# Peptides against a protein of PDB entry 6DSZ, part 153

Target 1, 361 residues: chain A of PDB entry 6DSZ
Amino acid sequence: NYVVTAQKPTAVNGCVTGHFTSAEDLNLLIAKNTRLEIYVVTAEGLRPVKEVGMYGKIAVMELFRPKGESKDLLFILTAKYNACILEYKQSGESIDIITRAHGNVQDRIGRPSETGIIGIIDPECRMIGLRLYDGLFKVIPLDRDNKELKAFNIRLEELHVIDVKFLYGCQAPTICFVYQDPQGRHVKTYEVSLREKEFNKGPWKQENVEAEASMVIAVPEPFGGAIIIGQESITYHNGDKYLAIAPPIIKQSTIVCHNRVDPNGSRYLLGDMEGRLFMLLLEKEEQMDGTVTLKDLRVELLGETSIAECLTYLDNGVVFVGSRLGDSQLVKLNVDSNEQGSYVVAMETFTNLGPIVDMCV

## One batch from the design tools (peptide; made by RFdiffusion4, then SolubleMPNN)

Design b2_p17_7_s3 (from b2_p17_7, 11 letters changed)
Fold by OpenDDE base, seed 5:
Order: sequence, then C-alpha cells, then structure tokens
Structure b2_p17_7_s3 (fold): chain B 361 residues (1-361), chain A 17 residues (1-17)
Amino acid sequence: as target 1 above (361 residues)
Amino acid sequence: PEALKPLHTAVPKFAVP
C-alpha cells in the first residue's frame, strides 16, 4: 500500500500580515488552497505556529480588529461560499482556533462574477462586503454576539465590477469600485446603509478612467480617498483632489497585486506579471494650517522577485512574496542597491511543487 | 532611494543586520 502522502499545497493564493496570535505578535498568514499556515515573525525569521485545514479553497482571507478586541480576528470565505470568523486562543501550550461565527453566504439566484470573489472589510469593522455575483453586493453586518453570519444583498446597477474597497474616514461605510460599462471603465462610490439595506450616493465619482483600470487601493487618513491602478496610469482621487501619473516603467507589465507599507498610506508595494517589485510613494505637502495634502505620486522600481499573487510587508524592509506561479519568497529591501542596481535580496525561498492534483480519494 | 528610508518599527521583528 503506497500511501501516496498527498503533497501539501505549496502555491500561495493569499497572504496577510497582522496580530492574530496576540496583540504583540506580528503574524504572517498564508493561504495555500484549502490550508492556512500561521507564522510568527521573529528576529530569527518565520516561526511556524499552526496549520489549519479548511473545508474548501480559501477565496478571501482578511484580518480585522473589531472595537474591544485586543487582537485581530480572521475572516475567511471559501470558494463554496462558506464564511467564518476565526479567533486564535492560546492557553499555556494548548493552541486552538475558535470559530466565533460562521455561515453559508451562497445565493440560490445570481450569476457568479467572472472576475471571481471579492471580499472586503470596513476599516471601522461595521460590515463585511462581498462581491460574489454580478449586480449584487452582499453585506454581512459585524455584531460581537452573533455566532451566525447573516447576510443581505443590495442591488448594484453596475453589473461588471472590476474591484471594490471600503474607504477610510467615512461616517457611513463607503465603498469605492471600478466598474465597466459599454462606455468604458469608471470609478464610483456608494454609502452602505445597514438600516435601510440600500446604497446611498457616495461622496464622489470619476467617469472614464483608464480603460484597463483594474485595482482600487483605499488610502488611510490623513489623505483618504483611493488609488486606481491601470495598465498605463496610477490615479489618486479623494473627492477634492485628483492626481494622475503615467510612469513608462509600469506600462511594460500589468500590476497585479499591492500591499500597504506605511500605516498612514505613504508607501505601497506593487507587483507586476513579470515579477517586478515597485514602491508607490505618496509625497506629502504640509499646508500652513497643518493639513496634509498629496503633493505627488512616484513609482520606483526596487527589483525583481517571483511573480507575486500577493505581497505583504512584514517589518524591517522584509516582504513576503506569495507566488502561485513560482516559488514564494521572503525578500529584504535594502537602502543601497546591489551590483545589478536591485534593492531586493532574497532571504528565503519556498519551493512551489505546482498545483495539487486533487486526487479524489 | 527615498522609497526605502527607514522601514523599521519601534520594536523590530526581524534583526537589523
């Protein structure tokens, strides 16, 4: 009996950094198909803490900290629409992953979106938003005492949403999204009313963005607003200020992932389809009244990595490059370039053995 | 480059070389 030990998944399809194990621990969480790997970031490197098997492919994995929680909770949505909120609990040497809430958010009616599942969390932890189906936005209200994840749908007039995020600094939960219609791609905002279960008009819109605008980045305060990434351009908008750049260097390959470096949204890592790693900088101008405005946007090429499916900044210039197509990497960003002019040095490489052939046993 | 100016937290999780 050859027990073919089914090789563990090695292709990374999501990663997130936060404080899941404790308030003080920095964690790296890695999604590998049906598996969640939990690491603690230490001075010596990544320490494995626990591996969790999920009853389905992880489609969304987001850390969030509700008011009154000392550490982050983990939201997971599977490709079969099983949702859960997970909590890490340690009691001495005993480690448990507690399901705080769960539910199935599948609809009986709806066209699954061709761009896949999008899951987002309001920065103030008021709700989870899900784009699962065309013309629907699903809302999961976040309640502390609710063990059952209840959801409702709001109709979207915009049938072809490309990407969506919650904005920061909004009195009501506000989404910003790129959508496509017969006239092109556009950006719109909506306020989400939990009470009325409807959309209200958002603070701003931008019609006729770049034809290949593909990603929305919500920018924290003090800037607020959003960054829209296209094939040729990067645009900032916050309702009052618009700024666009078209750096020739990004035109060579499509930006496919991003991660915020600075908590204040001053820097973002960008990864493209060629494995190039960029830094996007939001240059500040301090006004005479002490207000901070965006002066300019800059993009700098840092170096090359494996083709990132996801990026996450850890600490001390260390970045985890989660790759689906190649080996995942832990890389160091250095202030000084190497002999090749790269600021990126590989610290560790995690071999990708390719797709798990689901041998249905 | 200015893009890579201090990336350290107050309590660094990785050793600074």
Scores: peptide ipSAE 0.187, ipTM 0.764, DockQ to the pose 0.520
Fold by OpenDDE base, seed 4:
Structure b2_p17_7_s3 (fold): chain B 361 residues (1-361), chain A 17 residues (1-17)
Amino acid sequence: as target 1 above (361 residues)
Amino acid sequence: PEALKPLHTAVPKFAVP
């Protein structure tokens, strides 16, 4: 009896930071295929708290805090369309990860999207949105007492959604998405009516964005709106303000992940396919009336890391670089560059043993 | 330099080198 001790997955396919264990604790949550690792971010570094086996490959992992919750809840969607909302409970030394709600959100009919599963949460925690299939947007209403995740579909006229996010500061839940049609790539917004189970016209649209526009970043207030990242350009739009930059440095490799550094959306980490780490900066202009507007966008090359699948700023210039292709890292961002002009220093490296091919012999 | 100004939580993390 060879107990093939199934080697634990080491490739990171998602990471998120928030307050999952308590209101006061800063957590790093790492998705490694079917495994969820939970850390507390401490003065001394990462402290492992719990590892959880999931009933499938984690495809979406998002923290959210419903109104009246003291700490964040965790939404997980698996690649087999099993959805759950998890809560951390500690009672003395007993640590439990409880399922507050669960459901299967698979449709019997639909073409799975080629751009994969997208899961997003409304910043006001009104709903979860899922792009699972072309031409469908699935909505999971977030009701406090619902143990069963019920979902409904809204038809999307835009069949080829590239990326989608919920916007901040919207009276109704509003999505912003990049889509492709025969004329190119475009950005559109829709309001989501829970009552009518339909889309209403959103606040703005931008036709004919960059042909390789691949990511939407929802920007929190006071800026609001969204950042659209392409191969050659980064654009901002909020309905009233449009700004675009085309820094030559981003043309060298495709940006594949991002993470918000500042809660107010002033800085974002960007990672590309070469492992280059950038800072995107939103420069503020304060008007005499106290209105904050976007003055400019800047991109600065920070240095090189492992190729990021996901990035998360932790604290004090420390960033977790979750890598699928290479070793995951804790890196320090320094104000001063080294002799090579890099602002990035590796603090810790987490060996990636690569894809464990479960050869079922 | 300003781009890399550390963001600190109320309880500094990674304070011990």
Scores: peptide ipSAE 0.266, ipTM 0.863, DockQ to the pose 0.527
Fold by OpenDDE base, seed 3:
Structure b2_p17_7_s3 (fold): chain B 361 residues (1-361), chain A 17 residues (1-17)
Amino acid sequence: as target 1 above (361 residues)
Amino acid sequence: PEALKPLHTAVPKFAVP
C-alpha cells in the first residue's frame, strides 16, 4: 500500500483576517481548496498555528463576532453546501477547532447560479445570507443555542444576481445587490424579515448602473451605503448621496477582489485580473452639524502583485495577496515609491504548484 | 503618501526585519 502523500493544495481561493484564536491575536486564515490554514500575525511575521482539513472545497469563509462572543467565529460553506460555524479553542498545547453549529443547506430544486456561491453575514450578526440558486435567497438565522444550522428560502424576483452584501447601520438586516435584467444592470436593496420570512422594500435602489457592474462593497458607518465596482466606473450610493468616478486606469483590467483597510471604510484595496493593486479612497467631508459625508472617491495605482483571488490587509502596511493563478505573496505597502514607481514590495512568496488533480485512485 | 499611511494594531506586526 503506497500511501501517496497527497500533495497539499497551494492555490488560494479565500483569505480572511480577524481575531479567531483569541480576542487579542490577529489571525490570517487561508482557504486552499479543502484546507484551512490558520496563522497568527506576529511582530516577526506569520506564525503557523493549525491546518484543518475540511470535508469539501471551501466556497465561503467569513469571520464574524456575535454579541457576547469574546473572539470571532468562522463561518464556512463548502461547494457541496455543507455549512458550519467553527470556534478556535486552545487548552495548553491542545488546539481544537470546535464545530458550534453545522448543517447542509442544499436545495433539492433550483438552478445553481452562474456567478457561483455567495455567502454574506449581517454586520449585526442577525443572519447569514446565501445566494446559491437563481431566484432564491437563503437565510440562516444566527441563534446562540442552535447547534443545527436551519435555513429558509426567500424568493428573489431578480433571477440574475451578480453580487450581494448586507449593509451596515440598518435597523433590519438589509441586503444590497447588483442584478441583471433585459434592461441592463441595476442595484436594489431589500430588508429581510426573519419573522415573516420575506423581503420588505429596502431604503434605496439605483436603476441602470454600469453594464459591467460586478461587485458590491458595503461601507461601514459613518458613511454607510455601498460602493459598486464596474469595469469603467466606481459608484457610491447610500440613499441620500450618489457619487461616481470613471478613472481611466481601471478600464485596462477587471477588478476582481477587494479588501477594507480602515475599519471606518475610508480605504479599500482593489485587485484586478492583471495583478495590479489599487487603493480606493473615500474622502470625507464633515458637515456643520458634525455629520460625515462622502466628498469624493479616488483610485491610486500602488503597483503589481500576483493576480489576487483575495486580498487582506494585515497590519503595518503588510498585505496578504492570495492567488489562485499565481504565487501568493506577503507584500509591503510603502509611503514612498521605489525606483520603478511602485509602492508595493514583495516580502515573501508562496509557490503555487497549480491545481492538484485529486487522482482519487 | 497619505493613502499609504500604515494602519497599526495596538501591537505592531511585522516590526522585526
Scores: peptide ipSAE 0.257, ipTM 0.857, DockQ to the pose 0.531
Fold by OpenDDE base, seed 2:
Structure b2_p17_7_s3 (fold): chain B 361 residues (1-361), chain A 17 residues (1-17)
Amino acid sequence: as target 1 above (361 residues)
Amino acid sequence: PEALKPLHTAVPKFAVP
């Protein structure tokens, strides 16, 4: 009997930062296939707190704080469509991860989307949105007392959604998405009616965006709106203002991940397929009436890291680079460049042993 | 330089080398 000590997965497929263990703790949560690793970010570095086995590959992992919660809750969706909402509880030395709600959100009918599972949470915690199948948007209403995650589908006319986010500052939950049709790629918005279980017309749309537009970033107030990232261009739109840049430096490799640095949406980290790390900056202009408008967009190359599957800014210029293809890293962003012109210094490297091919013999 | 100004919590993380 060879006890094959199943190696723990090392490839990172998701990471999030928030206040999961307590209201005061800053946490890093790392998804490694079926494993969730929970760290506290301390003055001394990352402190491991708990490792949790999930009943499947983690496909979505998002922190959110419903009204009246003291700390963040964790939404997880697995690749087999098992959804749960998790809460961290500590009682002395006893640490428990409690399932507050769970459900299976698989449909019997539907074509799984080729671009995979997308899961998003409304910034006001009114609902979870899921793009699982072509032509369907699944909604999970967030209710405090609901232990069973119930979902319903809304039909999308747009069959080929590339990316989708909830917008900030909307009276009703509003999605913004990039989709593809025979004429190209487009951006559209819809309001989501929980009452009528339908889409209403959203505040804006933009037809014929860049052909390789691949990501939507929802921008918080005061700017609002969304950033659309393509292969050659980065565009901002909020219904009233449109701005586009085409910095030559982003054309060399496809941007594949992003993370918001500032709570107000003034800075975003961007990672590309070559492991280049960028800062996207939203330059503000304060009007005489006290309104804040977007003046300009700027992109700066910071340096090189492992190829990021996910990025998260922690604190004090430290970034976690979650890598699926290479070693994950903690990196420091410095104000001054090194002799090579890089602002990035590796602090710690986490060896990736590659995918455990479960050879089910 | 301004683009890389650290965002920090009230208790700085990664403050000990």
Scores: peptide ipSAE 0.261, ipTM 0.860, DockQ to the pose 0.549

Design b2_p17_7_s4 (from b2_p17_7, 8 letters changed)
Fold by OpenDDE base, seed 4:
Structure b2_p17_7_s4 (fold): chain B 361 residues (1-361), chain A 17 residues (1-17)
Amino acid sequence: as target 1 above (361 residues)
Amino acid sequence: MKALEPLHTEEPKFAVP
């Protein structure tokens, strides 16, 4: 019996930063197929805390902090539609990852969406939203006492959702999504009624966005609204303000991932298919009444990294570049460029040994 | 680059260079 010790997955397919181990700890969580790696960010770098085997490929991994929790909880959805909410518990030297809730959210009826699984959490932790199937939006109400994740579907008229996020600062949970119809790509918003289990009209829509609009970024207050990223353009909309830029530099390669740098949504990292790292800047204009409006959008090329599947800003200009196709990296963002004009310096590289071929021999 | 200022947090987890 050759126990082929299956090599551990090294390709990163998701990463998130938050306060999972404690309120004070900054954590990096990395999804590598079925493996969850938990690190603490320290002055010396990433300290490994725990590795967790999941019962399937991680498709969604999001940190969230419900009201009355001291630290973040972790939502995981697998590619086989197993959902769980995980909590970190430490008692002395004993470290446990506790399943607070679990469930299977697979539907018997539905076309799996071609753009894959999307999972989002309302910023106010009222619900989890899942786009699993065309024409359906699945809602998991977040209830503290619910050990069994129950979900319901709301019908979407828009069959071809490209990306979806919950907006910030909304009285009711509100989604913003890019969808495609025969006329092109559009942005729409819906309020989600938990009570009625239906969509209500959202605050705004934008018809006929860029044909290759692929990502929605929900912008926190004070700006609110959303950023829509395309192949050629980046647009902002919040219902009252619209702004679009078309920086030529983004046309060279498709932006494939993003991560918020500033808690107030003033800066975002963008990664493209060539491994170029950008900073998207939201320039503020403060009004005489103290309201903050978006003055301008700007994109700056920072440098080059491994091709990011996911990005997460850690601290002090350190970014984790999670790569599926190449080596994952810790990189430092510097205020001053090097001799090559790059603001990015690799600090650490994590070798990607490629896809685990499950050779059933 | 102005885009990279400031990047430091009040309680940095990584060592400030």
Scores: peptide ipSAE 0.090, ipTM 0.777, DockQ to the pose 0.513
Fold by OpenDDE base, seed 5:
Structure b2_p17_7_s4 (fold): chain B 361 residues (1-361), chain A 17 residues (1-17)
Amino acid sequence: as target 1 above (361 residues)
Amino acid sequence: MKALEPLHTEEPKFAVP
């Protein structure tokens, strides 16, 4: 009897920070293939709370707080298109992960997109958006009483969506996306009508962005709009203001992940394919009328980490670096550089044993 | 660097060495 100690997956394919266990607790949630790990961020460090086995590879993992919920709910989509909304409940020492809603969102017709599954949540929690198939945008309306996740498709004329996000501060749910056509890459916006189940014209578009534009970051108020990250450039657009930078330092390696540091969107962590960690800064200008506008964009090299699949700022300058290719890390961001000019110090390293080939014998 | 000023929650995490 070979007790194959089923090695737990160690490669991180997603991470998110929020208030899942309570309104007051800061949590780190880590997706490792079919496993979800839940930690509480404490004064002493990460405290493990629960591990949850999922019925498939986690493809999307997002925290969101519907109106009138005291804490965040967790949306999960698996690679087999099983969707669920999870709630954490604790009753004394008993910890339960409750399925608030579930459904299968697979379509019988559609070409699965080559860039995989994208899942996004409207900042006002009106809907979940899914790019699963080329030429389709799937919408899951968020309703409190809905135990069964129902979805519908809206036809998207843009067949090659690279990335998509919901924008902040929009009266209607509004998506911003990078797409590719025969003429290059472009950015477009659409309003999503739940009532009519169609797209309306969005507030703005930007044709002919950088050829390798790969990521959209939705910027919260007061700035609003989006950041578009390319290989050579970072651009900001909000409908009224356009700003672009081309810092030579980002050209060396492709930026592959981001995380918002400040709730107001003043700072973002960026990770590239070489494990370089950057800070993107949105410099504000306060107008005489009290309006805040973007003055400038700046990128600062912080240091080097494991190659991030995902990044999340925790607290007190501590960042979780979720790695698929290497060891995941907790790193400290310091105000002062070390002798090598790095602002990054590794605090803890989580060994990645590589892809567990489940040889189900 | 001022750009690296840490955010603190009401109860700063990772405060104990």
Scores: peptide ipSAE 0.172, ipTM 0.809, DockQ to the pose 0.557
Fold by OpenDDE base, seed 2:
Structure b2_p17_7_s4 (fold): chain B 361 residues (1-361), chain A 17 residues (1-17)
Amino acid sequence: as target 1 above (361 residues)
Amino acid sequence: MKALEPLHTEEPKFAVP
């Protein structure tokens, strides 16, 4: 009887950065199938704090800070539709991960979306939105005292949602999404009414975006609006301003992940299917009235990494590259290029042993 | 590269140069 010690999963399927352990700690949280790894970012590198076994494959992992919380809470949704809100609590040397709220958000009726589970949190922490099934948007209202996650569905007319985000700076929670219909891909917005449990008309729409438009980035104030990433183009829209670029360098490989560098949304990291790392820049124009508008978009190639499933900027030019197909990396971004013209230097590499092949013996 | 300026915080958690 060889007890094959089940190797811990090494493939990364999600990562987030925030202040989970305390208000002052900078954390890296890594999802590896059913395992959550929690690190503190230190002067010496990543310090492991806790590993947590989840009751299923992590499908969504998002940090958020409700009003009156001193530190971030963690929302997790599993591939089996188990939702929880987790809090880190330390009492001396004792470290506990507390479940603040939980629930199962599975519907008895619905077609699971082919593009997988999408989970998003309103920037003002009013609700969580879930795209689990075609033609449905699930809403979890965020209430501080609610230990049981309750959800309701709103019907979407748009059956094939590609990606969805909550917008910033909206009086009501507002979603922006890319969807596909027989005429192509489009962008639409909806306001979400918690009271009426319905969609209201959103502030804007853009019909006939690029055919391969695949990602929505919600841009914080002062710019607001969204970035839409395609195969050949990157577009910005906020209802008043539209701007598109088609840099030839992004056409070579599909952009598959992104992460915001600057809190004000001036810079984003982009990763493609070849492991190329880019910086997307939003150039500002200050108007005479003191309003800030988008002047231009630029994309610059930084270098090459492992193929990212997820990216997260930590601090001081350090980026975690979470890889599912290759080794995950901690990389440094440098102002000056190396001899090969790269601005990326690998600091640490985390070996990916690949999927556990269940050898059915 | 101008796109990488500034990357540093005044009190970086990662003190790696």
Scores: peptide ipSAE 0.161, ipTM 0.817, DockQ to the pose 0.548
Fold by OpenDDE base, seed 3:
Structure b2_p17_7_s4 (fold): chain B 361 residues (1-361), chain A 17 residues (1-17)
Amino acid sequence: as target 1 above (361 residues)
Amino acid sequence: MKALEPLHTEEPKFAVP
């Protein structure tokens, strides 16, 4: 019996940062196909804590903290539509990943969306939203006592959703999404009624955004609203304020991932298809009434990394670059540029051995 | 670069100089 130790997956398809092991620990969680890797961020670097085999390819991985939880919980959705909420528990030297809730959210009827699975969590932890199929938005209500993840569908009139997020600071759970119709791409918002299981009119919409608008970033308070990233432009809208920039530097390659640096949404990392790393800055203006509004948007080129599938800011200018196509990296952002004009220095490189060909021998 | 200031936390998890 040759136990061919199946080579562990090395290609990264998701990463998140938060407080999963404890309230005080900073964690990096990495999805590599069916494998979840959990690290603690330490003064000495990344300490491996646990590896978890999942029953399918991880398609969504999001940390969230329900009211009354001391640490983050992990939502995972697999490509086979198995959903779970995971909790880290440590009892002495024993480390367990506990399933708090689980369910299968597959529909018998529906066309899987061409842009793949999107999973989002309401910032107030009222629900999980899933775009799995064209013309449907699936809602999983978050109830603490429910071990079974139950879902319902709301019909979307917009059949071709490109990206969707929950907005911050909304009385009701509110989604913001980019969609395409025969007239172009547009941004719309909907309030999600858990009671009525329907959409209500959202606070704002923006018709005729850039034709290649591909990403929505929900901006936390005090700014609120959303950033829409295109091929040529970056736009902000919150219902009251609209601002657009078209920095020539972003036209060279498509931005494919983002990560928030500051808790208040003042800075975001952006990664493109060439491995360029950018900082998006939200410049604030304080009004005489003490309100904070967006004054301007700015994009700065930081340097080059491996082509990011996902980015996550850790701490002290350290960024994890999760790569599917190349080696993943731990990089340092420096205040001063090197001799080549780069603000990015590779600290550690994680070799990507490519796709595991399941050689069924 | 102003875009990179501040990146340091008061209680840094990474003690990279």
Scores: peptide ipSAE 0.169, ipTM 0.818, DockQ to the pose 0.549

